# Ledger of designs, part 55: peptides against a protein of PDB entry 7AE7

Target 1, 321 residues: chain A of PDB entry 7AE7
Amino acid sequence: KVYKDLREFLEVLEQEGQLIRVKEEVNPEPDIAAAGRAAANLGKNQPAVFFEKIKGYKYSVVTNVHGSWQNHALMLGLDKNTSTKDQFYELNRRWDKFPVPPNVVKREAAPCKENVIDKDINLFEILPLYRINEQDGGFYISKASVVTADPEYPDDFNKLNVGTYRIQVKDRDRVGIQALAMHDIAVQLEKAEAENKPLPIAITIGNNPLVTFMASTPVGYNQNEYEFVGALQDGVPMDIVKSDLYDHLYVPAGSEVVLEGHIIPRVRTVEGPFGEFPGSYSGARLQCEVKIDRITHRTNPIFENLYLGIPWTEIDYLMAL

## One batch from the design tools (peptide; made by RFdiffusion4, then SolubleMPNN)

Design b2_p13_6_s1 (from b2_p13_6, 6 letters changed)
Fold by OpenDDE base, seed 1:
Structure b2_p13_6_s1 (fold): chain B 321 residues (1-321), chain A 13 residues (1-13)
Amino acid sequence: as target 1 above (321 residues)
Amino acid sequence: SAKDYILKAIKEA
């Protein structure tokens, strides 16, 4: 089975007993984190947790989408009881199909384009933001697939980067992003900053689970993560669409939310602290800042965010494959 | 149930 978007995957998780739906209104803090910790304690069959109603917010949250081997099997379109060994075998078999180029769909065919916000941008109106850890210095977007390109080669699709980065909400229309020197985004930012130019960026939230998986998987600078998604879909291309602000940036057609903007050149602001691992906080650091200029989103968008509970955490599963 | 366990954790938080 191939999934076009997060919603198709969540439907399968629910059918397979790998998703718990919370219909009762919850507080964003501490209830989401408490539920995540409880889900992690359920043992081998850790379900996703879907919160339909969050006090003070309009939209829903889902956590722990990649939080078990059963969820990984289902992501690959396998039986949920497929052994880890057989999942790795199938992953490796499909990896050899790279590259599988994506389909570029029209704007009108892309669910991520159903709604537009281009004035009075407020991230708190579109995302049910909460502190993942009690001591976090702010709200984090932890499962975003961030799209950037090489500013010297904007038309080279092979240099389009889709990565996962630590993102702190700084204001209604601003986020801090951790671009480490080892990340492809840091190379691209350096080129833009050398000319004192903004780096175009699209921060995509709530994707096809294989997009999120590949955004968390290191690939070569001249390899496109979308072409690996097609390989992992056993040769079925994924659907992408042009961003609204930038002709050279492509986003998943099915994204729940797309934050389009730019990294402000040569600006660094304090970011953190964040609890990357249980009991460990990464200190505050100077990080680059993104101005959000446009939001596109599906009707009733789902905010997918990481669960950072007891190991094995969702991050451990994403890095284990 | 797993759901009841999660709901209990929310209530006790």
Scores: peptide ipSAE 0.564, ipTM 0.954, DockQ to the pose 0.904
Fold by OpenDDE base, seed 5:
Structure b2_p13_6_s1 (fold): chain B 321 residues (1-321), chain A 13 residues (1-13)
Amino acid sequence: as target 1 above (321 residues)
Amino acid sequence: SAKDYILKAIKEA
């Protein structure tokens, strides 16, 4: 089975008993984190947790989407009871199908384009933001697939990078992003900053689970994560759409929310602390700043965010392969 | 149930 978007995957998770739907109104804090911890503590069958109603917000949250081997099997379109060994075997078999180029769909065919906000940008109106950990220095978008290109080769699709980065909400239309030197985004940012130019960016939230998986999987600088998604879909191309602001950036057609903007050149602002691991907070650091210039989103967008509780964390499952 | 366990955790938070 191949999933076009997060919603199709969530439907399967629910059908397979791997998603708990919370219909009761919850507080963003501490309820989301508490529920995530509880889900993680269920042991063998750690479900995703979908919150339909968040107090003070219009839209829903889902956590722990990749939080189990069962969810991982289902992501691959396998039986939920497929062994980790067989999942690994299948993953490797499909990996060899790279590259599988994505389909570029028309704007009108892309669910992520259903709604547009280009004025009075306010992230809090679109995302039910909460502190993942009690001691976090702010609200984090921790499961975004961030799209950037090489400023020197913007039309080289092979250099289009889709990565997962730590993103702190800084203001209504500003986020901090951790671009480490080891990340492809850092190479691209360095090129932009050398010319004192903004780096175009699209921060995509609530994707096809294989997009999220590949965004968290290191690949070569000249390898496109979308082409691996197609490989992992057993040769079925994924659907992408051109960003609204940039001709050279493509986003998943099915993204729940797309934040389009730019990394401000040569600006660094305080970001953190963030509880990367239970009991371990990364200190506050100077990080890049992104200005959000445009939002596109699905109607009733789902905010997919990481569960960062007791190990095994959702990250551990995303990186375990 | 798993749901009841999660709901309990929310209530106790």
Scores: peptide ipSAE 0.603, ipTM 0.960, DockQ to the pose 0.916
Fold by OpenDDE base, seed 3:
Structure b2_p13_6_s1 (fold): chain B 321 residues (1-321), chain A 13 residues (1-13)
Amino acid sequence: as target 1 above (321 residues)
Amino acid sequence: SAKDYILKAIKEA
């Protein structure tokens, strides 16, 4: 089975008993984190947790989507009880199908384009933001697939990078991003900053689960994550669409939310702390700042965010294969 | 059930 978007995957998770719906109104803090911890602590068959109503917000949150081996099996379109060994063998078999080029769809065919916000941007109106950990220095977007390109080779699709980075909300229309030297985005940013130019960026939230998986999986600088998604779909291409602001950036057609903007050149602002692991906070550091210039989103967008805790949590499953 | 366990955790938070 292949999934076009997050919604198709959530439907399958629910059918397979791997999604818990919370229909009662919850407080963003501490309820979302408490539910995530409880789901992780089940020890096996850890479900996604879908919150339909969050106090003070309009839209829903889902967490722990990749939070179990059962969810990983379903992501690959396998039986939920497929062994970790058999999942690994199937993943490797499909990996050898690389590259499988994506389909570029028209703007009118892309669900992520249903709504547009280009004035008075306020992230809090679109995303039910909350602190993941009690001592976090702010609100984090921790499960985004971030799209950037090489500014020297913007038309080279093989250098288009789709990665997962720690993103702190800084203002209504600004986020901090952790671009570490080992990440492909840091190479691209260095090239832009050498010329004192902004780096175009699209931050995509709520994707096809294989996009999220590949964005969390290191690949070569000249390898496109979307072409691996097609391989992991057993040779079925995924659908992508051009960003609205940039002809050279492509986003998943089915994304729940797309934040389009730019990294401000040679600006660094305080980011953190963030509790990446329980009892271990990465200290506050100077990090890059992104200006959000445009938002596109599906009607009633779902905010997919990461649950973090003591292993094994969702992040461990995303990194284990 | 898993749902009951999660709902209890929310109430006790």
Scores: peptide ipSAE 0.619, ipTM 0.963, DockQ to the pose 0.942
Fold by OpenDDE base, seed 2:
Structure b2_p13_6_s1 (fold): chain B 321 residues (1-321), chain A 13 residues (1-13)
Amino acid sequence: as target 1 above (321 residues)
Amino acid sequence: SAKDYILKAIKEA
């Protein structure tokens, strides 16, 4: 099975008994984190947890989407009881199908374009933000697939980067992003900052689970993550759509939320701390700042966010591959 | 059930 978006995957998780739906209103803190810890403690069959109602917010949250080997098997369109060995075998077999170019769909056909916010941007109106860890220095977006291009070669599709980065909410229309030197985004940012130019960016939230998987998987600078998604879909292309602000940036057609903006050149602001590992916090650091200029989103967008706290967490499954 | 366990954890938080 191939999934067009997060919603199709969540439907399968629910059908397979790998998603728990919480219909009761919860507090953003501490209830979401408490539920995530409880889900992680269930043992081998850790489900996703979907929160329909968050106090003070309009929209829903889902956590622990990649949080088990069963969820990983289902992501690959396999039986949920497929052995880890057979999952790895199938992943490797499909990897060799690279490249599988994506389909570019029209704006009118892309669910991520259903709604537009282009003025008075407030991230708190569209995302039910909360602290993931008790000691976090703020609200984090931890499962975004961030799209950037090479500013010297903006039309080179092979240099289009889709990566996962630590993102702290800084204001209603600003986020901090951790662009480490080893990441492809850092190479692209360096080129933009050399010219004192903004780097165009699209931060996509709530994607096809294979997009999220590939955004967390290191690939070559001249390899497009969307072409690997098509390979991992056993040769079925994924659907992408042009961003609204930038002709050279393409986002998943089915994204729940797309934050379009720019990295402000040569600006660094305090970001962190963040609990990346249980009992270990990365210190506060000076990081890049993104201005959000436009938002597109699906009607009733789902905020997909990472659960962190006890091994084996969702991040441990994503890193174990 | 797994759901009951999660709901209990929320209530005790």
Scores: peptide ipSAE 0.579, ipTM 0.955, DockQ to the pose 0.911

Design b2_p13_6_s2 (from b2_p13_6, 4 letters changed)
Fold by OpenDDE base, seed 3:
Structure b2_p13_6_s2 (fold): chain B 321 residues (1-321), chain A 13 residues (1-13)
Amino acid sequence: as target 1 above (321 residues)
Amino acid sequence: SAEEKILKAIKEA
């Protein structure tokens, strides 16, 4: 089975008994983290947790989507009880199908374009933001697929990068992003900053589960993550659409939320702390700052976010293969 | 059940 978007995957998770719906209104803190911890601590068959109602917010949250080997099997369109060994063999078999070029769909055909916000941007109106860990220095978007390009080769689709980065909300229209030197985004940012130019960026939230998987999987600088998504879909192309602000950036057509903006050149602001690992907080550091200039989103967007805790949690499953 | 454990964790948080 191939999934067009997060919603199709959540439907399958629910059908397979791998999604728990919380229908009662919850407090964003501590209830979301408490539920995520409880789900992870089940030891096996860890379900996604979908929160329909969050106090003070309009929209829903889902966590622990990739939080088990069962969910990982279902992501690959396999039986949920497929062994980790057989999942690994199937993943490797499909990996050899690279490249599978994506389909570029029209703007009118892309669900992520259903709604537009281009003025008075407020992230808190679109995303039910919460602290993932009690001691976090703010709200984090931890499961976004971030799209950037090489500013020297903007039309080279093979250099289009889709990666996962730590993103702290800084203001209504600003986020901090951790771009480490080992990440392709850091190479692209260095080129932009050398000329004192902004780096165009699209931060995509709530994607096809294979997009999220590939965004967390390191690939070569000249390899496009969308072409691997098509390979992992057993040769079925994924659907992408042009961003609204940038002709050279393409986003998943089915994204729940797309934050379009730019990394401000040569600006560094305090980011953190964040509980990346149990019992260890990364200290506060100077990190890049993104201004959000436009939002597109599906009607009733679902905020997909990570649960972080003692291994094995969702992040461990995303990085295990 | 898994659901009962998750709902209990929310109530005890």
Scores: peptide ipSAE 0.655, ipTM 0.968, DockQ to the pose 0.943
Fold by OpenDDE base, seed 5:
Structure b2_p13_6_s2 (fold): chain B 321 residues (1-321), chain A 13 residues (1-13)
Amino acid sequence: as target 1 above (321 residues)
Amino acid sequence: SAEEKILKAIKEA
């Protein structure tokens, strides 16, 4: 089984008993985090939790999508009861199929392009934002696949980076991003900032689960995560589409939300604190700032966000393979 | 059930 988007995966999770649908209206805080903790604390077969109705917001949230070995098996299109050993074996077998180039689809064929917002951008109208941890200094987008390119080699598809980074919402059209020196995005940002140029960026939310997985998996600077997604799909190419603002950025065709913008050169603003682990807050730091210039989104977009709780967290599962 | 535990956690939050 291959998934074109998050929705196809969520359907399978629900069919397999690996998704709990909360139909009652919830408070974004503390209910989402409480439900996520409860799901994680089930010990086994930890489900995704889908919130249909969130007080004060128009759209839905899903969390804990990668929160179990069963969900990982299903992500790979395997039986949910596939052992961790067999999952690793299959992952490694498929990894050797790299590279599998993605299909570039037409704009009209990309679900992420169903709606466009290019004026009066307000992230709060599109994303049901909440504090993941009670003591967080703001709202975080914690499960985005962030697309950037090398500004020196913008047309080199092998240097297109798809990564997961800590993103704090700063304003209606602004986010802070943690670009650490060890991340490929930092190399690209350094090149842009050397010329005092903005770095083009696309922050993609609610993706094919293998995109999210690969965005969280370190690869070489000259390796494209989408080509690994195709490998992990057992040789089936994933679908990507050109960004609206940038010819050299490609986003997953099925993304629920795409935030297109730029990292502002040589600007640093206070970001944090964020509860990376329960009881362990990374302090406030000066981080990069992104201006959002355009949003594209699916109709009734689903905000996929991480559950962060006591280990094993969703991150632990994403990094364990 | 898993659902009952999650719904309970929401209610008790």
Scores: peptide ipSAE 0.619, ipTM 0.964, DockQ to the pose 0.941
Fold by OpenDDE base, seed 2:
Structure b2_p13_6_s2 (fold): chain B 321 residues (1-321), chain A 13 residues (1-13)
Amino acid sequence: as target 1 above (321 residues)
Amino acid sequence: SAEEKILKAIKEA
């Protein structure tokens, strides 16, 4: 089975007993994190947790989407009881199908384009933001697939990068992004900053689970993550659409939310702390700042966010494959 | 159940 978007995957997770739906209104803090910890602590068959109603917010949250071997099997379109060994075998078999180029769909065919916000941007109106960990220095977007291009070669599709980075919400229309030197985004940012130019960026939230998986998986600088998604879909292309602000940036057609903007050149602001691992916080550091200039989103967008807590967590599963 | 454990964790938080 191939998934077009997060919603098709969540439907399968629910059908397979790998999603728990919380129908009662919850507080964003501490309830989401508490529920995530409880889900992770089930020991086996850790489900996704879907929160239908969040106090003070309009939209829903889902967490722990990749939080079990069963969820990973289902992500690959396999039986949920597929052994870890057989999952790895299938991943490796499909990996050899790279590249599988994506389909570029028309704007009118892309669910992520259903709604547009281009003025008075307020991230808190679109995303049910909360502290993932009790001691976090702010609200984090932890499962975004961030799209950037090489400023020197903007039309080179092989240099289009889709990566996962730590993103702290800084203001209504601003986020901090952790662009480490080892990440492809840092190479692209260095080129932009050398000329004191903004780096175009699209921060995509709530994707096809294989997009999220590939965005968290290191690939070569000249390899496009979308072409690996097609490979991992056993040769079925994924659907992408052109961003609204930039002709050279393409986003998943099915994204729940797309934040389009730019990294402000040569600006660094305080970001953190963040609890990346149980019992350890990455301290506050000066990080890059993104201004959000446009939002596109699906009607009733689902905020997919990472659960972090006691092992085995969602991040442990994402890193184990 | 898994659901009961999650709901309990929310209630105890």
Scores: peptide ipSAE 0.512, ipTM 0.944, DockQ to the pose 0.980
Fold by OpenDDE base, seed 1:
Structure b2_p13_6_s2 (fold): chain B 321 residues (1-321), chain A 13 residues (1-13)
Amino acid sequence: as target 1 above (321 residues)
Amino acid sequence: SAEEKILKAIKEA
């Protein structure tokens, strides 16, 4: 089975008993984190947790989407009881199908374009933000697939990068992003900053689960993550659409939320602390700052965010394959 | 159930 978006995957998770739906209104803190900890303590069959109603917010949150081997089997369109070994063999078999080029759809055909916010941008109105860990220095977006391109080769689709980075919300229309020197985004940012130019960016939230998986999987600088998604879909292309602000940036057509903007050149602001691992916080550091200039989103967007708690976490599963 | 455990954790938080 192939999934066009997060919603099709969540439907399958629910049908397979791998999603718990919380229908009662919850507080963003501490209820989301408490529910996540409880889900992690369920053993090997860790479900996704979907919060329909969050006090003070309009929209929903889902956590722990990649939080089990059953969820990974289902992501690959396999039986939920497929062994880790057989999942790995199937993943490797499909990997050899690279490249599978994506389909570029028209704006009118892309669900991520259903709604637009282009003025008075407030991230708190579109995302039910909460502290993932009690001692976090702010709100984090931890499962975003971040799209950037090479400023010298903007039309080279093979240099389009889709990666996962730590993103702290800094203001209504500002986020901090951790671009480490080992990341492809850092190479692209260096080129933009050399000319004192903004780096165009699209931060995509709530994607096809294979997009999120590939954004967390290192590939070559001249390899496109979307072409691996098509390979992992056993040769079925994924659907992408042009961003609204940038003709050279393509986003998943089914994204729940797309934050379009730019990395401000030669600006660094304090980011952190963040609890990357249980009982350990990364220190505060000077990191890049993104200005959000436009938001597109699906009607009633789902905020997919990472569950961080007792191992095994979603990160452990995403890095184990 | 898994649901009951999650709901209990929310109530005790």
Scores: peptide ipSAE 0.484, ipTM 0.940, DockQ to the pose 0.946

Design b2_p13_6_s3 (from b2_p13_6, 4 letters changed)
Fold by OpenDDE base, seed 1:
Structure b2_p13_6_s3 (fold): chain B 321 residues (1-321), chain A 13 residues (1-13)
Amino acid sequence: as target 1 above (321 residues)
Amino acid sequence: SAEEEILKAIKEA
């Protein structure tokens, strides 16, 4: 089984008993975090949790999408009871199919382009934002696949980077992003900042689960994560589309939300604290700031966000494969 | 059930 988008995967999770749907209106805080903790306490069969209605917001949230070995088996299109060992063997077998180039679809064929916001941008209108941890210094977007390119080689598709970074919401149209020196995005940002130029960026939310997986998996600077997604789909290409603002940035065609903008050159603002692990907070640091210039989204977009609770968390599963 | 446990956690939050 291959999934075009998050929605096709959520449908399979629900059919397999790996998704709980909360139909009653919830408060963003503390209800989402409370539900996540409860889901984590269910043992080995940790379901995704889908919140249909959130007080004060228009759209839905889903958490814990990658939160179990059953969900990982299903992500690979395997039986949910496939052993971790057999999942690993299958992943390795498919990895050898790299590269599998993606299909570039037209704008009109991409679900992520159904709606556009290009003025009066307010992230709170499109994303049901909440504090993941009680002591977080703000709202975080934790499962975004962030797309950037090499400013010196913008047309080199092999240098297109799709990564996962800690993103704090700073204002209606501003986010802080943690770009560490070990990340490919930091190399690209350094090149842009050397010329005092903005770095083009697309922050994609609610993707094909293999995109989210690969964005969390380190690859070489000259390797494209989308070509690994095709390999992990057993040779079936994924669908990508050009961003609206930048011809050289490609986003997953099925993304629920795409935040297009730029990293402001040579600007650093306070980001954090964030509870990366239970009982531990990363300190506040000066981090990069992104201006959001355009949003595209599916009708009734689903905000996929990370569940952070007691181990095993989604991060533990994403890093274990 | 898993659903009942989640709903209980929300109500007790």
Scores: peptide ipSAE 0.565, ipTM 0.955, DockQ to the pose 0.947
Fold by OpenDDE base, seed 3:
Structure b2_p13_6_s3 (fold): chain B 321 residues (1-321), chain A 13 residues (1-13)
Amino acid sequence: as target 1 above (321 residues)
Amino acid sequence: SAEEEILKAIKEA
């Protein structure tokens, strides 16, 4: 089975008994983190947790989507009880199908374009933001697929990068992003900053589960993550759409939320702390700052976010492959 | 059940 978007995957998770719906209104803190911890601590068959109602917010949250080997098997369109060995075998078999170029769909055909916000941007109106860990220095978007390009080669689709980065909300229309030197985004940012130019960026939230998987999987600088998504879909192309602000950036057509903006050149602001690992907080550091200039989103967007905890949690399943 | 454990964790948080 191939999934067009997060919603199709969540439907399958629910059908397979791998999604728990919390229908009662919850407090964003501590209830979301408490539920995520409880789900992770089940030891096996860890379900996604979907929160329909969050106090003070309009929209829903889902966590622990990639939080088990069962969910990982279902992501690959396999039986949920497929052994880890057989999942790895199938993943490797499909990996050899690279490249599978994506389909570029029209704007009118892309669900992520259903709604547009281009003025008075407020992230808190679109995303039910919460602290993931009690001692976090703010709200984090931890499961976004971030799209950037090489500013020297903007039309080279092979250099289009889709990566996962730590993103702290800084203001209604600003986020901090951790771009480490080992990440492709850091190379692209260095080129932009050398000329004192903004780096165009699209931060995509709530994607096809294979997009999220590939965004967390390191690939070569000249390899496009969308072409691997098509390979992992056993040769079925994924659907992408042009961003609204930038002709050279493409986003998943089915994204729940797309934050379009730019990294401000040569600006660094305090980011953190964040509980990356149990009992360890990364100290506060100077990190890049993104200005959000436009939002597109599906009607009733689902905020997909990570649960972080003692291994094995969702982050471990995303990085274990 | 998994659901009961999750709902309990929310109530005890």
Scores: peptide ipSAE 0.655, ipTM 0.968, DockQ to the pose 0.943
Fold by OpenDDE base, seed 5:
Structure b2_p13_6_s3 (fold): chain B 321 residues (1-321), chain A 13 residues (1-13)
Amino acid sequence: as target 1 above (321 residues)
Amino acid sequence: SAEEEILKAIKEA
């Protein structure tokens, strides 16, 4: 099975008993984190947790989507009881199908374009933001697939990068992003900053689970993560759509939320602390700042965010394959 | 059930 979006995957998770739906209103803190921890502690049946109602917010949250081997099997369209060995075998078999170019769909066909916000941007109106860890210095978007391009080769689709980065919400229309030197985004940012130019960026939230997986998987600088998604879909292309602000940026057509903006050149602001691991906080650091200039989103967007509890964390599963 | 455990964790948080 291939998934067009997060919603199709969540439906399968629920059908397979790998998603728990919390229908009662919860407090964003501490309830989301508590539920995530409880889910992670269920052993072999580590479900995703979907929160329908969050106090003070209009929209829903889902966490722990990739939080089990069963969820990984289902992500690959396999039986949920597929062994880790067989999952690895199938992953490797499909990997060899690279590249599978994505389909570029029309704007009108892309669910991520259902709604547009281009004025009075407020991230808190769109995303049910919460502290993932009690001691976090702010709210984090921890499971976004961030799209950037090479500013020297903006039309080279092979240099289009889709990565996962630590993103702290800084203001209504501002986020901090951790672009480490080892990340492809850092190379692209360095090129932009050399010219004192903004780096175009699209921060995509709530994607096809294979997009999220590939965004967390290191690939070559000249390899496009979307072409690997198609490979992992056993040769079925994924659907992408052109960003609204930038002709050279493409986002998953089915994204729940797309934050379009730019990294401000040569600006660094304090970001953190963040609990990357239980009891281990990365200190506050000077990080890049993104201005959000436009939001597109699905009607009733689902905020997918990481569960960062006791190991095994959701990150551990995302990186284990 | 898994649901009961999650709901319990929320209640105890």
Scores: peptide ipSAE 0.610, ipTM 0.962, DockQ to the pose 0.918
Fold by OpenDDE base, seed 2:
Structure b2_p13_6_s3 (fold): chain B 321 residues (1-321), chain A 13 residues (1-13)
Amino acid sequence: as target 1 above (321 residues)
Amino acid sequence: SAEEEILKAIKEA
């Protein structure tokens, strides 16, 4: 089975008993994190947790989407009871199908384009933001697939990068992004900052689970993550759509939310702390700042966010593959 | 059940 978007995957997770739906209104803190910890601590068949109602917010949250071997099997369109060994075998088999180029769909065919916000941007109106960990220095977007291009070669599709980065919400229309030197985004940012130019960026939230998986998987600078998604879909292309602000940036057609903007050149602001691992916090650092200039989103967008806590957590599963 | 454990965790938080 191939998934067009997060919603198709969540439907399968629910059908397979790998999603718990919380129908009662919850407080964003501490309830979401508490539920995520409880889900992770089940020890077997750790489900995704879907929160239908969050106090003070309009939209839903889902967490722990990649939080089990069963969920990973289902992500690959396999039986949920497929062994880890057989999952790895299938991943490796499909990896050899790279590249599988994506389909570029028309704007009117892309669910992520259903709604547009281009003025008075407020991230808190679109995303049910909360502290993932009790001691976090702010609200984090932890499962975004961030799209950037090489400023020198903006039309080179092979240099289009889709990566996962730590993103802290800084204001209604601003986020901090951790662009480490080892990340492809840092190479692209260095080129932009050398000329004191903004780096175009699209931060995509709530994707096809294989997009999220590939965005968290290191690939070569001249390899496009979308072409690996097609490979991992056993040769079925994924659907992408052109961003609204930039002709050279393409986003998953099915994204729940797309934050389009730019990294402000040569600006660094305080970001953190963040609890990346159980019992450890990455301290506060000066990080890049993104201004959000446009939002596109699906009607009733689902905020997919990472759960972090006691092992085995969602991040442990994402890193284990 | 998994649901009961999650709901309990929310209630105790």
Scores: peptide ipSAE 0.605, ipTM 0.961, DockQ to the pose 0.943

